# Designs tried in a protein design run: peptides against a protein of PDB entry 4N7V. Part 16

Target 1, 222 residues: chain A of PDB entry 4N7V
Amino acid sequence: TLRSITSPLVAHRLKPIRQKTKKAVVSILDSEEVCVELVKEYASQEYVKEVLQISSDGNTITIYYPNGGRGFPLADRPPSPTDNISRYSFDNLPEKYWRKYQYASRFVQLVRSKSPKITYFTRYAKCILMENSPGADFEVWFYDGVKIHKTEDFIQVIEKTGKSYTLKSESEVNSLKEEIKMYMDHANEGHRICLALESIISEEERKTRSAPFFPIIIGRKP

## One batch from the design tools (peptide; aimed at target 1 A24 K96 K100)

Design b2_p13_6 (made by RFdiffusion4)
Pose (drawn by RFdiffusion4):
Structure b2_p13_6 (pose): chain A 222 residues (1-222), chain P 13 residues (1-13)
Amino acid sequence: as target 1 above (222 residues)
Amino acid sequence: PEEEDLPEVEDLP
């Protein structure tokens, strides 16, 4: 059953983005709702045969077929719903559409992996904690020119040369130059600080009923 | 309508 494989998507605090493609148009609206429009081409013009719209919390799914000859003319914004529409909860979503919800879930998880939640400026680097919690990606751009990309699984180092390599495990990073560990440790301290900063601020947010406390930009690029 | 598959999610610009 859907929910065996996937959890409801989270599109909160994400910026509006629209993505055209040969098959479909997947987007995130200003209301932070995820919209998936299937697209067909006819008479040198594109037609829409199905629209999936998912709530910001991913719990509510609305699907409408503007069933008509020629479908729906493709535009830059999602079309208004027709009358032959549908609405399901996440758990009540039919066995159909499951392939499409999983696609939308990956789209969102990809966008969050590139959405800054906390931006921290150190003496040596620009630190960015991303949105894809838990275990969000951590990216460090040293003014020195070195780039460090941290994942739940990976550590990625891009030296000033452009010489790039990936370090997976604790043993792999220990196989180091005892100079690059400074970049590693400074980035890890920055990661420690951002995870700590995120916790005490999101705690205050649960105490409040206001506009989101994210994303944050801390300090300034010297 | 029968269900159709979508391609892999493309990378963001």

Design b2_p13_6_s1 (made by RFdiffusion4, then SolubleMPNN; from b2_p13_6, 4 letters changed)
Fold by OpenDDE base, seed 2:
Structure b2_p13_6_s1 (fold): chain B 222 residues (1-222), chain A 13 residues (1-13)
Amino acid sequence: as target 1 above (222 residues)
Amino acid sequence: MEEEELPEVPELP
């Protein structure tokens, strides 16, 4: 099943974006829907032959073939659906579309990993918790030029000199120079705080049933 | 309809 290889994509709170490749254009719309346009070139003109429009929660997929399958000239936005529209739930999506859905999902996940959910200014750094899940990316930009990027898989450090390295185990973290450990300690504290705040804010958001509280900025640059 | 090979996920700007 599709569910065995991917979960429904989540595009909530993502800003609109449009990325063109040779064979496809992927977009996040103002509505937070995700569109995959399949592009074919004829006589030096690009045409959209197929569109997958995925709901913001990933659970509904609308598929249509512009201009009765003849294609529609590529524009700055997906062509509007007209006729012969198919609508599927995530669990009922035909297998022939799974690869295209996965493409959309991977793109959304990438966007989420670069989308701030919580920005927290400390005395020493700008901390950013991203939207991706599980294990959201966490970035710390120290005002002196040091950068730490935490993911589920690794920690990347960029020192003042521009020297960059990646840590993949606790042993490597423990082997850091004392100076770098100080930055790491601060980063970890900021991370803990952001995670705690995310939990609290999310709970309040659920209770109030109001507009999204995220993204949020806490504090200000000194 | 031939299934077109999808490109890799592009890098974000």
Scores: peptide ipSAE 0.043, ipTM 0.728, DockQ to the pose 0.741
OpenDDE base, seeds 1, 3, 4, 5: peptide ipSAE 0.042, 0.039, 0.033, 0.041; ipTM 0.693, 0.708, 0.701, 0.692; seeds 3, 5 fail the geometry check

Design b2_p13_6_s2 (made by RFdiffusion4, then SolubleMPNN; from b2_p13_6 with P1M E10P)
Fold by OpenDDE base, seed 3:
Structure b2_p13_6_s2 (fold): chain B 222 residues (1-222), chain A 13 residues (1-13)
Amino acid sequence: as target 1 above (222 residues)
Amino acid sequence: MEEEDLPEVPDLP
């Protein structure tokens, strides 16, 4: 099943973006829908041969072939759907489209990992909890130049000198110099606070059923 | 602080 490969993508609260590659253009629209345009070159012109338009919650996939499959010239936005449109649910998506969906999902996940959900200014740093899940990225930018980036897989540290290294185990974290441990402690505290705030705010958002509360900024720059 | 550009997404296979 498609679910065994990926979960439905979630593009809520993401800013519009358009990224061109050699064979495809992927976009997040103002509507927070995701479009994958499959591009083919013919006579030195790029044409969109196929479009997958995925809903913001990832559950609905609309597929169309511009100009009856002849293609539409690549432009600054996806071509409008034609009369020949197929609509699928996530669970009913034909296997031939799974790789394309997975590509869209990966793109969205990357965007989410760079999209602030909570920005928290402390006395010493700017802390940012990102939108990706599970295990949202967490970045701490200390005002003195130190940076800590936490992901589900690793922790990256950039010291004042510009020295950069990656920690992949608790043992490596415990072996840090005392000076760096102080930064790590602060980062961990900021992370805990952001996670707590995320939980509280999300619960209130659920109760009110209003417009999204995120992204949110806590505190101000010194 | 400068926002880093999004990483490149690989081409579709």
Scores: peptide ipSAE 0.044, ipTM 0.695, DockQ to the pose 0.078
OpenDDE base, seeds 1, 2, 4, 5: peptide ipSAE 0.039, 0.042, 0.037, 0.044; ipTM 0.700, 0.731, 0.701, 0.704; seeds 4, 5 fail the geometry check

Design b2_p13_6_s3 (made by RFdiffusion4, then SolubleMPNN; from b2_p13_6 with P1M E10P D11E)
Fold by OpenDDE base, seed 1:
Formats: structure tokens, C-alpha cells, sequence
Structure b2_p13_6_s3 (fold): chain B 222 residues (1-222), chain A 13 residues (1-13)
């Protein structure tokens, strides 16, 4: 099943974006829907032959073939849906579309990993908790130039000298120089705080059932 | 300081 391969994508709170590759254009719309446009080239002109439009919660997929399947010239936005559209639920999506859905999902997850959910300014750094899940990315931009980027899989460090390295185990983290450990400690504290705040804010958001509280900014640059 | 730009998403087969 598709569900065994990927979960429904979640595009809530993401800003509109359009990214073109050779064979596809993927977009997040103002509506937070996700569109995958399949592109073919004929006579040095690019045409959109197929569109998958996925709801913001990933559960509904609308598929249409522009211009009666003849294709529509590639533009700055997806072509409008036609009258001959197919609509599927996530669990009923035909297998032939699974790869395209996965592409959309990967793109959305990538965008989420670069989309601030919580921005927290400390005395020493700008801390950012991202939207991706599980294990949201966490970035710390120290005002003196040091950068720490935490992901589910690793920690990347950029020192003031420009030296860059990746830590993939606790042993490597424990082997850090004392001066770098200070930055790591600060980053970890900022991360803990952001996670705690995320939990609290999300709970309040759930209770109020109002407009999204995120993204949120806490503090300001000194 | 700003976040890094999005890297290229993998191509479709």
C-alpha cells in the first residue's frame, strides 16, 4: 500500500513555492495545496501533460490532464483543472501515481525542514525549530558566526574559522573541544526550550481552535 | 542570519 511507503503529506503553514526540475514542477500554492506538474518537451516548448493536486493534509489527490491530454504550455502556475478530473483518497490512489505522490511528499518534507515553526532569540544566538517531523530540524545561528544544525540523523557544526564537520554519534559529541562544547550546550538548551514551547503552544492552539499560532517568534535580536 | 535555500529535490524517474 501507499501508506506502507509514505504518510500523507502535510503542507499546513508552508509558504507558497514553485520549483522546476527537468521533468516536473512542484508547487505549494497559496491554498497550501501541493501540485506536481509533469512536464514534457515538444519542439523546444515545455508542456504540462499531467497534474496531481494534493490537498494540504495529503488525503485527497485530484488528477487532471490539461487540454484534453494534449498538454498545456508551462507557465508560472499550474494549469486550471479541467472538467475531466479524477479524485482519489490517499488510500485509493492508483499505484501508477505513487511515485509522483512520493515526490510531492519528499518536497514538502524538505520545505518543512527549512520552514521556521519557532524562532527563539537568545543572548548569543538565533534559534530556529523547523516544521518537519518526526525529529524537527533545529538550527542555531550564533551572532559570532558559529552555526549548529541538528537533524534527526546528525549534528552539523560550523566554527568561526569556517571549519565544518558532522557529528553522528554521542561519542563524537563527547569528543568536542571544550570551547565548542559551550556552543553545543547553548544549542541544546535552546532546543529543549523550543520543544517545550511547541508543546504548550500547540495545546493552546488545539483548545482555541482558532487561526494557527505558528510560526511564532520569541524575543528579538539583541 | 537567514536559513539556507532549499536544495534541489530529487528528479522523478
Amino acid sequence: as target 1 above (222 residues)
Amino acid sequence: MEEEDLPEVPELP
Scores: peptide ipSAE 0.043, ipTM 0.696, DockQ to the pose 0.079
OpenDDE base, seeds 2, 3, 4, 5: peptide ipSAE 0.041, 0.036, 0.041, 0.045; ipTM 0.698, 0.679, 0.684, 0.697; seed 5 fails the geometry check

Design b2_p13_6_s4 (made by RFdiffusion4, then SolubleMPNN; from b2_p13_6, 4 letters changed)
Fold by OpenDDE base, seed 1:
Structure b2_p13_6_s4 (fold): chain B 222 residues (1-222), chain A 13 residues (1-13)
Amino acid sequence: as target 1 above (222 residues)
Amino acid sequence: MEEEELPEVPPLP
């Protein structure tokens, strides 16, 4: 099943973006829907031959073939759906579209990993918890130039000298120089605070059922 | 300080 290889994508709170590759254009729309345009070149012109439009919650996939399947010239936005539209639920999506859905999902997940959910300014750094899940990315930009980037898989450190390295185990983290450990301690504290606030704010958001509270900014630049 | 730009998503095969 599609569900066994990917979860429904979640594009809520993401800003519009359009990214072109050789064979596809992927977009997040103002509506927070996700579009995959399949592109073919003919006579030095690019045409959109197929469009997958995925709902913001990933559960509905609308597929259409522009211009009766003849293709429509590539533009700055997806071509509008006309007639002969196929609509599928996530669980009923034909297998021939699974790879394209996975592409959209990976794109959305990447965008989420770069989309601030919580920005927290401390005395020493700008901390950012991102939208991706599970294990949201966490970035710390110290005002003195040190950067720490935490993901589910690793921690990247950029020192003042420009020296950069990746830590993939607890042992490597424990082997850090004392000076760097101070930055790591601060980053970890900021991370803990952001996660705690995310939980609290999400619960309040659930209770009120109002407009999204995120993204939020806590504190200010020094 | 600004966040890093998104890397390009790998193209569909």
Scores: peptide ipSAE 0.036, ipTM 0.703, DockQ to the pose 0.078
OpenDDE base, seeds 2, 3, 4, 5: peptide ipSAE 0.033, 0.036, 0.032, 0.033; ipTM 0.697, 0.704, 0.688, 0.695; seed 2 fails the geometry check

Design b2_p13_7 (made by RFdiffusion4)
Pose (drawn by RFdiffusion4):
Formats: sequence, C-alpha cells, structure tokens
Structure b2_p13_7 (pose): chain A 222 residues (1-222), chain P 13 residues (1-13)
Amino acid sequence: as target 1 above (222 residues)
Amino acid sequence: DEEEDLDDPVYPE
C-alpha cells in the first residue's frame, strides 16, 4: 500500500518553481502546493490530460480530468479545476496515481536538498544547512576556494585546484593530509553550530503561531 | 485511462 514505500511529501517554505519537460510539467506554486500536470502534444500544440495537486503537507491530493476533446491547453500556470474532479487523503489514494505521487515526492525531496534553511558566515567560509531534514545536506564554500559537501552518507571535498574526490567513511577521511582536516573540522564545527542554531529557533517556532522562522541568513560575507 | 510513467526529475539550473 502507498505508505508502504513512501511518506507524505513536505513542500513547506519552498520557493515557487516550474519545470517543463517532454512528458509533464511538475511545479511548486506560491501556495506551496505541488502540482503535477501530464502533457500531450497535438497539432503542434501541447494538451493536458491529467492534473495532480498535492497539499503542502502532502496529506490532501486533488486530481481532475478536464475531460474534453483536446484536453487542456498548456499554459504557464496550472489550469482551473473542472467539475469531474476528485479529492483523497494520503491513505485513501487509489492504487492508481501511486507512481505519480512517488515522482512528486522525489521532486520535492530534490528541491529541499537545494533549499537553504540556515546560511552562516564564518571567518573562513559560507556555511549552508539545507531543507531536506532529517540529516539535511551541508555545503561549505570557503572564501579560500575549497568546497565541502556533507551528506548523511558522504563527505565531498573540492580543493582550490578543482581536484575533487569523495570520502564515505570515518576511515576514509582519516586517510588525509593533516592540513585538509582543518577544512574538514571547521566545516564540521559550522555544521554543529547550524544544527544547534536550527534547534533552538524551531523550538521557539513551535511556541509561536507566526510566519516561518526560515530561511535564515546569519552574519555577512566579509 | 491507463496510467503512464514519468522520467526521473532533474533540478533546473
């Protein structure tokens, strides 16, 4: 059952983005709702044969077929719903559409992996904690020129040369130059600080009923 | 209607 494989997507605090493609148009609206529009081409013009719209919390799914000859003319914004429409909860979603919800879930998880939640400026680097919690990606751009990309699985180092390599495990990073560990440790301290900063601020957010406390930009690029 | 499949998403730059 859907929910065996996937959890409801989270599109909160994400910026609006629209993505055309040969098959479909997947987007995130200003209301932070995820919209998936299937697209067909006819008479050198594109037609829409199905629209999936998922709530910001991913719990509510609305699907409408503007069933008509020629479908729906493709535009830059999602079309208004027709009358032969549908609405399901996440758990009550039919066995159909499951392939499409999973696609939308990956789309969102990809966008969150490139959405800054906390931006921290140190003496040596620009630190960014991303949105794909838990275990969000962590990216460090040193003014020195070195780039460090931290994942729950990976550590990625891009030296000033452009010489790039990936370090997976604790043993692999220990196989180091005892100078690059400074970049590693400074980035890890920055990661420690951002995870700490995120916790005490999101805690105050649960205490409140206001506009989101994210994303944050802390300090300034010297 | 028959269900169709979509290619994997790629982040636009």

Design b2_p13_7_s1 (made by RFdiffusion4, then SolubleMPNN; from b2_p13_7, 4 letters changed)
Fold by OpenDDE base, seed 1:
Parts: sequence; structure tokens; C-alpha cells
Structure b2_p13_7_s1 (fold): chain B 222 residues (1-222), chain A 13 residues (1-13)
Amino acid sequence: as target 1 above (222 residues)
Amino acid sequence: MEEEDLPEPVLPE
């Protein structure tokens, strides 16, 4: 099943973006829907032959073939849906579209990993918890130039000297120089706080059922 | 299967 391969994509709170590759254009719309345009080239002109329009929660996929399947010239936005559209739920999506859905999902996750959910200013750094899940990316930009980037898989460190390295195990983290350990400790504390706040704010958001609380900024640069 | 091989997505520079 598709569900065994990927979860429904979640595009909530993401800013509009359009990214072109050779064979596809993926867009996040103002509506937070996600569109995958499949592109073919004929006579040095690019045409959109197929569009997958995915709801912001990833659960509904609308598929249409522009211009009666003849294709529509690639433009700055997806072509409008036609009357001859197919609509599927995530669990009923034909296998022939799974790869394209996965492409959309991966793109959304990538965008989410670069989309601030919580920005937290400390005395020493700007901390940013991103939207991706599970294991949201966490970036710490120290005002003195040190940067720490935590992902689910690794930690990247950029020192004031410009020295850059990646930590992939606890052993490597424990082997850090004492001066760098201080930055790591601060980053970890900021991360803990952001996660705690995310939980609390999300719960309040759920209770109020109002407009999204995120993204949120806590504090200000000193 | 009629699935097209799509590359990994990238973010705009």
C-alpha cells in the first residue's frame, strides 16, 4: 500500500513555492495545496501533460490531464483543472501515481525542514525549530558566528574559525572540545525549550480551534 | 507500471 511507503503529506503553514526540474514542477499554492506538474518537451516547448493536486492534509488527490490530455504550455502556475478530473483518497490512489505522490511528499518534507515553526532568541543565539516531522530540524545561530544544526540523523557544527564538521554518534558528541561543548549545551537547552513550547502551544491551539498559532517568535535579538 | 522516474526534490537557490 501507499501508506506502507509514505504518510500523507502535510503542507499546512507552508509558504507558496514553485520548483522546476526537468520532468516536473512542484508547487505549494496559496491554498497550501500541493501540485505536481509532469512536464514533457515537444519542439523545444515544455508542456504540462498531467497534474496531481494534493490537498494540504495529503488525503485527497485530484488528477487531471490539461487540454484533454494534449498538454498545456508550461506557465508560472499550474493549469486550471478541467471538468474531466479524477479524485482519489490517499488510500485509494492508483499505484501508477505513487511515485509522483512520493515526490510531492519528499518536497514538502524538505520545505518543512527549512520552514520555521518556533523562533526563539536567547542571550547568545537565534534558535529555530522547523516544521518537519518526525524529529524536526533545529538550528542555532550564535551571534558570535557559531552555528549548530541538528537533524534526526546528525548534528552539524560550524565554528567561529569556519571549521565545519558533522557528528553522527554520541561518541563523537562526547569527544567535542570543551569550548564547543558549551555551545552544544546551549543549543540542547534551546532545543528542549522549543520542544516544550511546541507541545504547550499546540495543545492550546487544539483547544481553541482558531487560526494557527504557528509560526511563533519568542523573544528578540539582544 | 507507468510510473516516471523523478529525481529527488530540491529547493530553489
Scores: peptide ipSAE 0.170, ipTM 0.812, DockQ to the pose 0.684
OpenDDE base, seeds 2, 3, 4, 5: peptide ipSAE 0.078, 0.073, 0.157, 0.154; ipTM 0.733, 0.731, 0.808, 0.804

Design b2_p13_7_s2 (made by RFdiffusion4, then SolubleMPNN; from b2_p13_7, 5 letters changed)
Fold by OpenDDE base, seed 4:
Structure b2_p13_7_s2 (fold): chain B 222 residues (1-222), chain A 13 residues (1-13)
Amino acid sequence: as target 1 above (222 residues)
Amino acid sequence: MEEEELPPPVLPE
């Protein structure tokens, strides 16, 4: 099943973006829907031959073929759906579209990993918890120039000198020099606080069913 | 339309 290889994408709260590659254009729209435009080149002109329009919650996929499948000239936005529109739920999406859905999902995940959900200013750093989940990226920008980027897979450290390295295990973290451990300790505390706030605020959002509370900013730069 | 390999998504700026 599609669900066995990916979860429904979540594009809520993401800013509009349009990214062109050779074979596709992926967009997050103002509506927070996600569009994958499949592009073909004919006579030095690019045409959109197929569009997957995915709802912001990832559960509905609308597929259409512009100009009766002949293609529509590539523009600065997806072509409007007109003819031969098919609509699927996530669990009923034909297998032939799974790879394209996965492409959209991976793109959204990347955007989410760079989209602030919680910004928390401490005495020493700007901490940012990103939108991606599970295992949201967490960035710490110390005011003295040190940077720490935590992902589900690694921790990247950029020292004051600009020296950069990646830690992929607890052993490597434990082997850090003492001065860097101090930064890590602060980063970890900021991370804990952001996760706690995320949990509390998310619960309130669920209860109120109002407009999203995120993104939020806690504190200000000293 | 025939299935085509899509390039990996690129990180946003």
Scores: peptide ipSAE 0.045, ipTM 0.751, DockQ to the pose 0.761
OpenDDE base, seeds 1, 2, 3, 5: peptide ipSAE 0.040, 0.038, 0.044, 0.039; ipTM 0.690, 0.721, 0.702, 0.729

Design b2_p13_7_s3 (made by RFdiffusion4, then SolubleMPNN; from b2_p13_7, 4 letters changed)
Fold by OpenDDE base, seed 1:
Structure b2_p13_7_s3 (fold): chain B 222 residues (1-222), chain A 13 residues (1-13)
Amino acid sequence: as target 1 above (222 residues)
Amino acid sequence: MKEEELDPPVYPE
């Protein structure tokens, strides 16, 4: 099943964006829907031959073939749906569309990893918890130039000198220089706080069932 | 089955 290889994408709170590759254009719309435009080149012109429009919660996929399947010239936005529209639920999506859905999902996840959910200013750094899940990216921009980027897979450190390295294990983290450990300690504390706040705010958001609380900014740069 | 090869997603810098 599609669910066994990918979860429904989540595009809530993401800003509109449009990214073109050779064979596809992926867009997050103002409506937070996600569109995958499949592009074909003919006579030095690019045409959109197929569009997958995915709901913001990833559960509904609308597929249409512009201009009766003849294609529509690639523009700055997806072509409007035609009368011949197929609508599928996530679990009923035909297998032939799974890779295209996965493509959309991966793009959304990438965008989420770069989309601030919580920005937290400390005395020493700007901390940012991103929207991706599980294991949201966490960035710490120290005002003195040090940067720490935590992902589910690794920790990247950029020192004042510009020296950059990646840590992939606990042993590597434990082998850090003492001065760098201080930055790491601060980053970890900021991370803990952001996660705690995320939990609290999400709970309040659930209770109120109102407009989204995120993204939020806590504090200000000194 | 028709399976299209798509480039990996790219985040615009």
Scores: peptide ipSAE 0.186, ipTM 0.823, DockQ to the pose 0.673
OpenDDE base, seeds 2, 3, 4, 5: peptide ipSAE 0.127, 0.099, 0.181, 0.180; ipTM 0.737, 0.725, 0.825, 0.821

Design b2_p13_7_s4 (made by RFdiffusion4, then SolubleMPNN; from b2_p13_7, 5 letters changed)
Fold by OpenDDE base, seed 4:
Structure b2_p13_7_s4 (fold): chain B 222 residues (1-222), chain A 13 residues (1-13)
Amino acid sequence: as target 1 above (222 residues)
Amino acid sequence: MEEEELPEPVFPE
């Protein structure tokens, strides 16, 4: 099943973006829908041959073929749907579209990993919990120049000198210099607080069913 | 349309 290889993408709260590659253009629209335009070059002109329009919650996929499959010249936005439209739920999406959906999902996850959900200013750093899930990216920008970037897979440290390295195990974290451990401790505390706030705010958001509470900023830069 | 390999997504920095 599609669900066995990816979850429905979630594009809520993401800013509009358009990213072009050789074979595809992926967009997050103002509506927070996600569009994958499949591009083919013919006579030095790029044409959109197929469009997957995915709802902001990832559960509905609308597929259409511009100009009856003849293609529409690539523009600065996806071509409008025609009368020949197929609509699928996530769980009913034909297998032939799974890779394209996965492409959209990966892009959305990438954007989410760079989209602030909670910004928390401490005495020493600007902490940012990102939108991606599970295991949201967490960045700490210390005011003295040290930077820590935590992902589900690794921790990247950038020291004051600009020296950068990646940690992928607890052993490597434990072997850090004492001065770096202090930064890591602060980062971890900020991370804990952001996760706690995320949980509390998300629950209140669910209860009120109002406009999104995120992104949120806690505190101010000293 | 023929299924084609799509590149890994890139975020514009």
Scores: peptide ipSAE 0.119, ipTM 0.790, DockQ to the pose 0.748
OpenDDE base, seeds 1, 2, 3, 5: peptide ipSAE 0.116, 0.062, 0.060, 0.112; ipTM 0.788, 0.735, 0.733, 0.788

Design b2_p13_8 (made by RFdiffusion4)
Pose (drawn by RFdiffusion4):
Structure b2_p13_8 (pose): chain A 222 residues (1-222), chain P 13 residues (1-13)
Amino acid sequence: as target 1 above (222 residues)
Amino acid sequence: FEEYPFEEFPLEL
């Protein structure tokens, strides 16, 4: 059953983005709702045959077929719903559309991985904690020129040369130059600080009923 | 309603 494979998507605090493609148009609206529009081409013009719209919390799914000859003319914004529409909870979503919800879930998870939640400016680097929690990606751009990309599985180092390599395990990073560990440790301290900063601020957010406390930009680029 | 066919493609940003 859907929910065997996937969890409801989370599109909160994400910026509006629209993505055209040969098959469909997947987007995130200003209301932070995820919209998936299936697209067909006819008479040198594009038609829409199905629209999936998912709530910000991913719990509510609305699907409408503007069933008509020629479907729906493709525009820059999602079309208004027709009368032959549908609405399901996440658990009550039919066996159909499961392929499409999983696609929308990956789209969102990709977007969150490139969405800054906390931006921290150190003496030596620009630190960014992303949105794809838990275990969000961590990116460090040293003013020195070195780039470090941390994942729950990976550590990625891009030296000033452009010489790039990936370090997966604790043993792999220990196989180091004892100078690059400074970049590694400074980035890890920055990661420690951002995870700590995120916790005490999101704790105050649960104490409140206001506009989101994210994303945050801390300090300034010297 | 009959579901319209769907073919996936790679996601890019």

Design b2_p13_8_s1 (made by RFdiffusion4, then SolubleMPNN; from b2_p13_8, 5 letters changed)
Fold by OpenDDE base, seed 3:
Structure b2_p13_8_s1 (fold): chain B 222 residues (1-222), chain A 13 residues (1-13)
Amino acid sequence: as target 1 above (222 residues)
Amino acid sequence: METPEFEEFPLTL
């Protein structure tokens, strides 16, 4: 099943963006829908031959072929749907479209990993919890120039000198010099706080059924 | 947000 390969993409709260590659253009729209435009070149002109428009929650996929499959000239936005539209749920998406859906999902996940969900200013650093999941990226920008970037897979450290290295295990973390451990301790505390706040705020959102509270900024830069 | 560099996955048309 598609679900065994990827979860439905989640584009909520993401800002509009459009990225062109050789074979496709991926967009997050103002509506938070995600569009994959499949591009072919004919006579030095690029044409959109197929469009996958995915709902913000990833559960509905609308597929259409501009100009009856002849293609529509590539523009600054996806072409409008034609009369020949197919609509699928995530679980009913034909296998031939799975790769294209995964492409959209990977793009959205990348955007989410760069989209602040919680920004928390401490006395020493700007802490940022990102939108991606599972295991949201967490960045700490210390005001003295040290940076720590935590992902699901690794921790990257950039020291004041500009020296950069990646930690992939707890043993490597434990082997850090004492000065860096102090930064790591602060980063971990900021991370804990952001996760706690995310939980509390998300619960209040659920109860209130109001507009999204995220993204939020806690504190201010000194 | 700046446009991130996205991997060029091999897509079929």
Scores: peptide ipSAE 0.050, ipTM 0.713, DockQ to the pose 0.081
OpenDDE base, seeds 1, 2, 4, 5: peptide ipSAE 0.043, 0.048, 0.045, 0.046; ipTM 0.720, 0.713, 0.719, 0.726

Design b2_p13_8_s2 (made by RFdiffusion4, then SolubleMPNN; from b2_p13_8, 5 letters changed)
Fold by OpenDDE base, seed 3:
Structure b2_p13_8_s2 (fold): chain B 222 residues (1-222), chain A 13 residues (1-13)
Amino acid sequence: as target 1 above (222 residues)
Amino acid sequence: MEVPEFEEFPLTL
């Protein structure tokens, strides 16, 4: 099943973006829908031959073929759906579209990993919890120039000197020199706080059924 | 928000 390969993409709270590659254009729209435009070149003009428009919650996929499959000239936005539209749920998406959906999902996940959900200013650093999941990226930008970037898979450290390295295990983290451990401790505390606040705020959002509270900024830069 | 060019689409048209 598609679900065994990827979860429905989540584009909520993401800012609009449009990225062109050779074969496709992927967009997050103002509506937070995600569009994959499949592009073919003909006579030195690029045409959109197929469009996958995915709902912000990833559960509905609308597929259409502009101009009856002849294609529509590539523009600054996806072409409007024509009369020949297919609509699928995530679980009913034909297998032939799975790779295209996965592409959209990977793009959204990348955007989410760069989209602040919580920004927390401490005395020593700007801490940022990102929107991606599971295991949201967490960045700490110390005001003295040290940087720590935590992902699900690794921790990257950039020291004041510009020296950078990646830690992939707890043993490597434990082997850090004492001065770096101090930064790591602060980063971990900031991370804990951001996760706690995310939980509390998300619960209040659920109860209130109001507009999204995220992204939020806690504290202020010095 | 700056994002690098995403991977080229691995499918043919």
Scores: peptide ipSAE 0.097, ipTM 0.758, DockQ to the pose 0.081
OpenDDE base, seeds 1, 2, 4, 5: peptide ipSAE 0.046, 0.051, 0.048, 0.040; ipTM 0.727, 0.739, 0.727, 0.738

Design b2_p13_8_s3 (made by RFdiffusion4, then SolubleMPNN; from b2_p13_8, 5 letters changed)
Fold by OpenDDE base, seed 3:
Structure b2_p13_8_s3 (fold): chain B 222 residues (1-222), chain A 13 residues (1-13)
Amino acid sequence: as target 1 above (222 residues)
Amino acid sequence: MEPVEFEEFPLTL
């Protein structure tokens, strides 16, 4: 099943963006829908031959072929749907479209990993919890120039000197010099606080059924 | 959001 390969993409709260590659254009729209435009070149002109428009919650996929499959000239936005539209749920998406859905999903995940959900200013650093999941990226920008970037897979450290390295295990973290451990301790505390706040705020959102509270900024830079 | 480089996945039309 598609679900065994990927979860439905989640584009909520993401800002509009349009990224062109050789074979596709991926967009997050103002509506938070995600569009994959499949591009072919004919006579030095690029044409959109197929469009996958995915709902913000990833559960509905609308597929259409501009100009009856002849293609529509590539523009600054996806072409409008034609009369020949197919609509699928995530679980009913034909296998031939799975790769294209995964492409959209990976793009959205990348955007989410760069989209602040919580920004928390401490006395020493700007802490940022990102939107991606599972295991949201967490960045700490210390005002003295040290940076720590935590992902699900690794921790990257950039020291004041510009020296950078990646830690992939607890043993490597434990082997850090004492000065860096102090930064790591602060980063971990900021991370804990952001996760706690995310939980509390998300619960209040659920109860209130109001507009999204995220993204939020807590405190201010000194 | 700043532009990001996205991996060129092999897509078929």
Scores: peptide ipSAE 0.050, ipTM 0.741, DockQ to the pose 0.067
OpenDDE base, seeds 1, 2, 4, 5: peptide ipSAE 0.039, 0.040, 0.041, 0.034; ipTM 0.696, 0.689, 0.695, 0.685

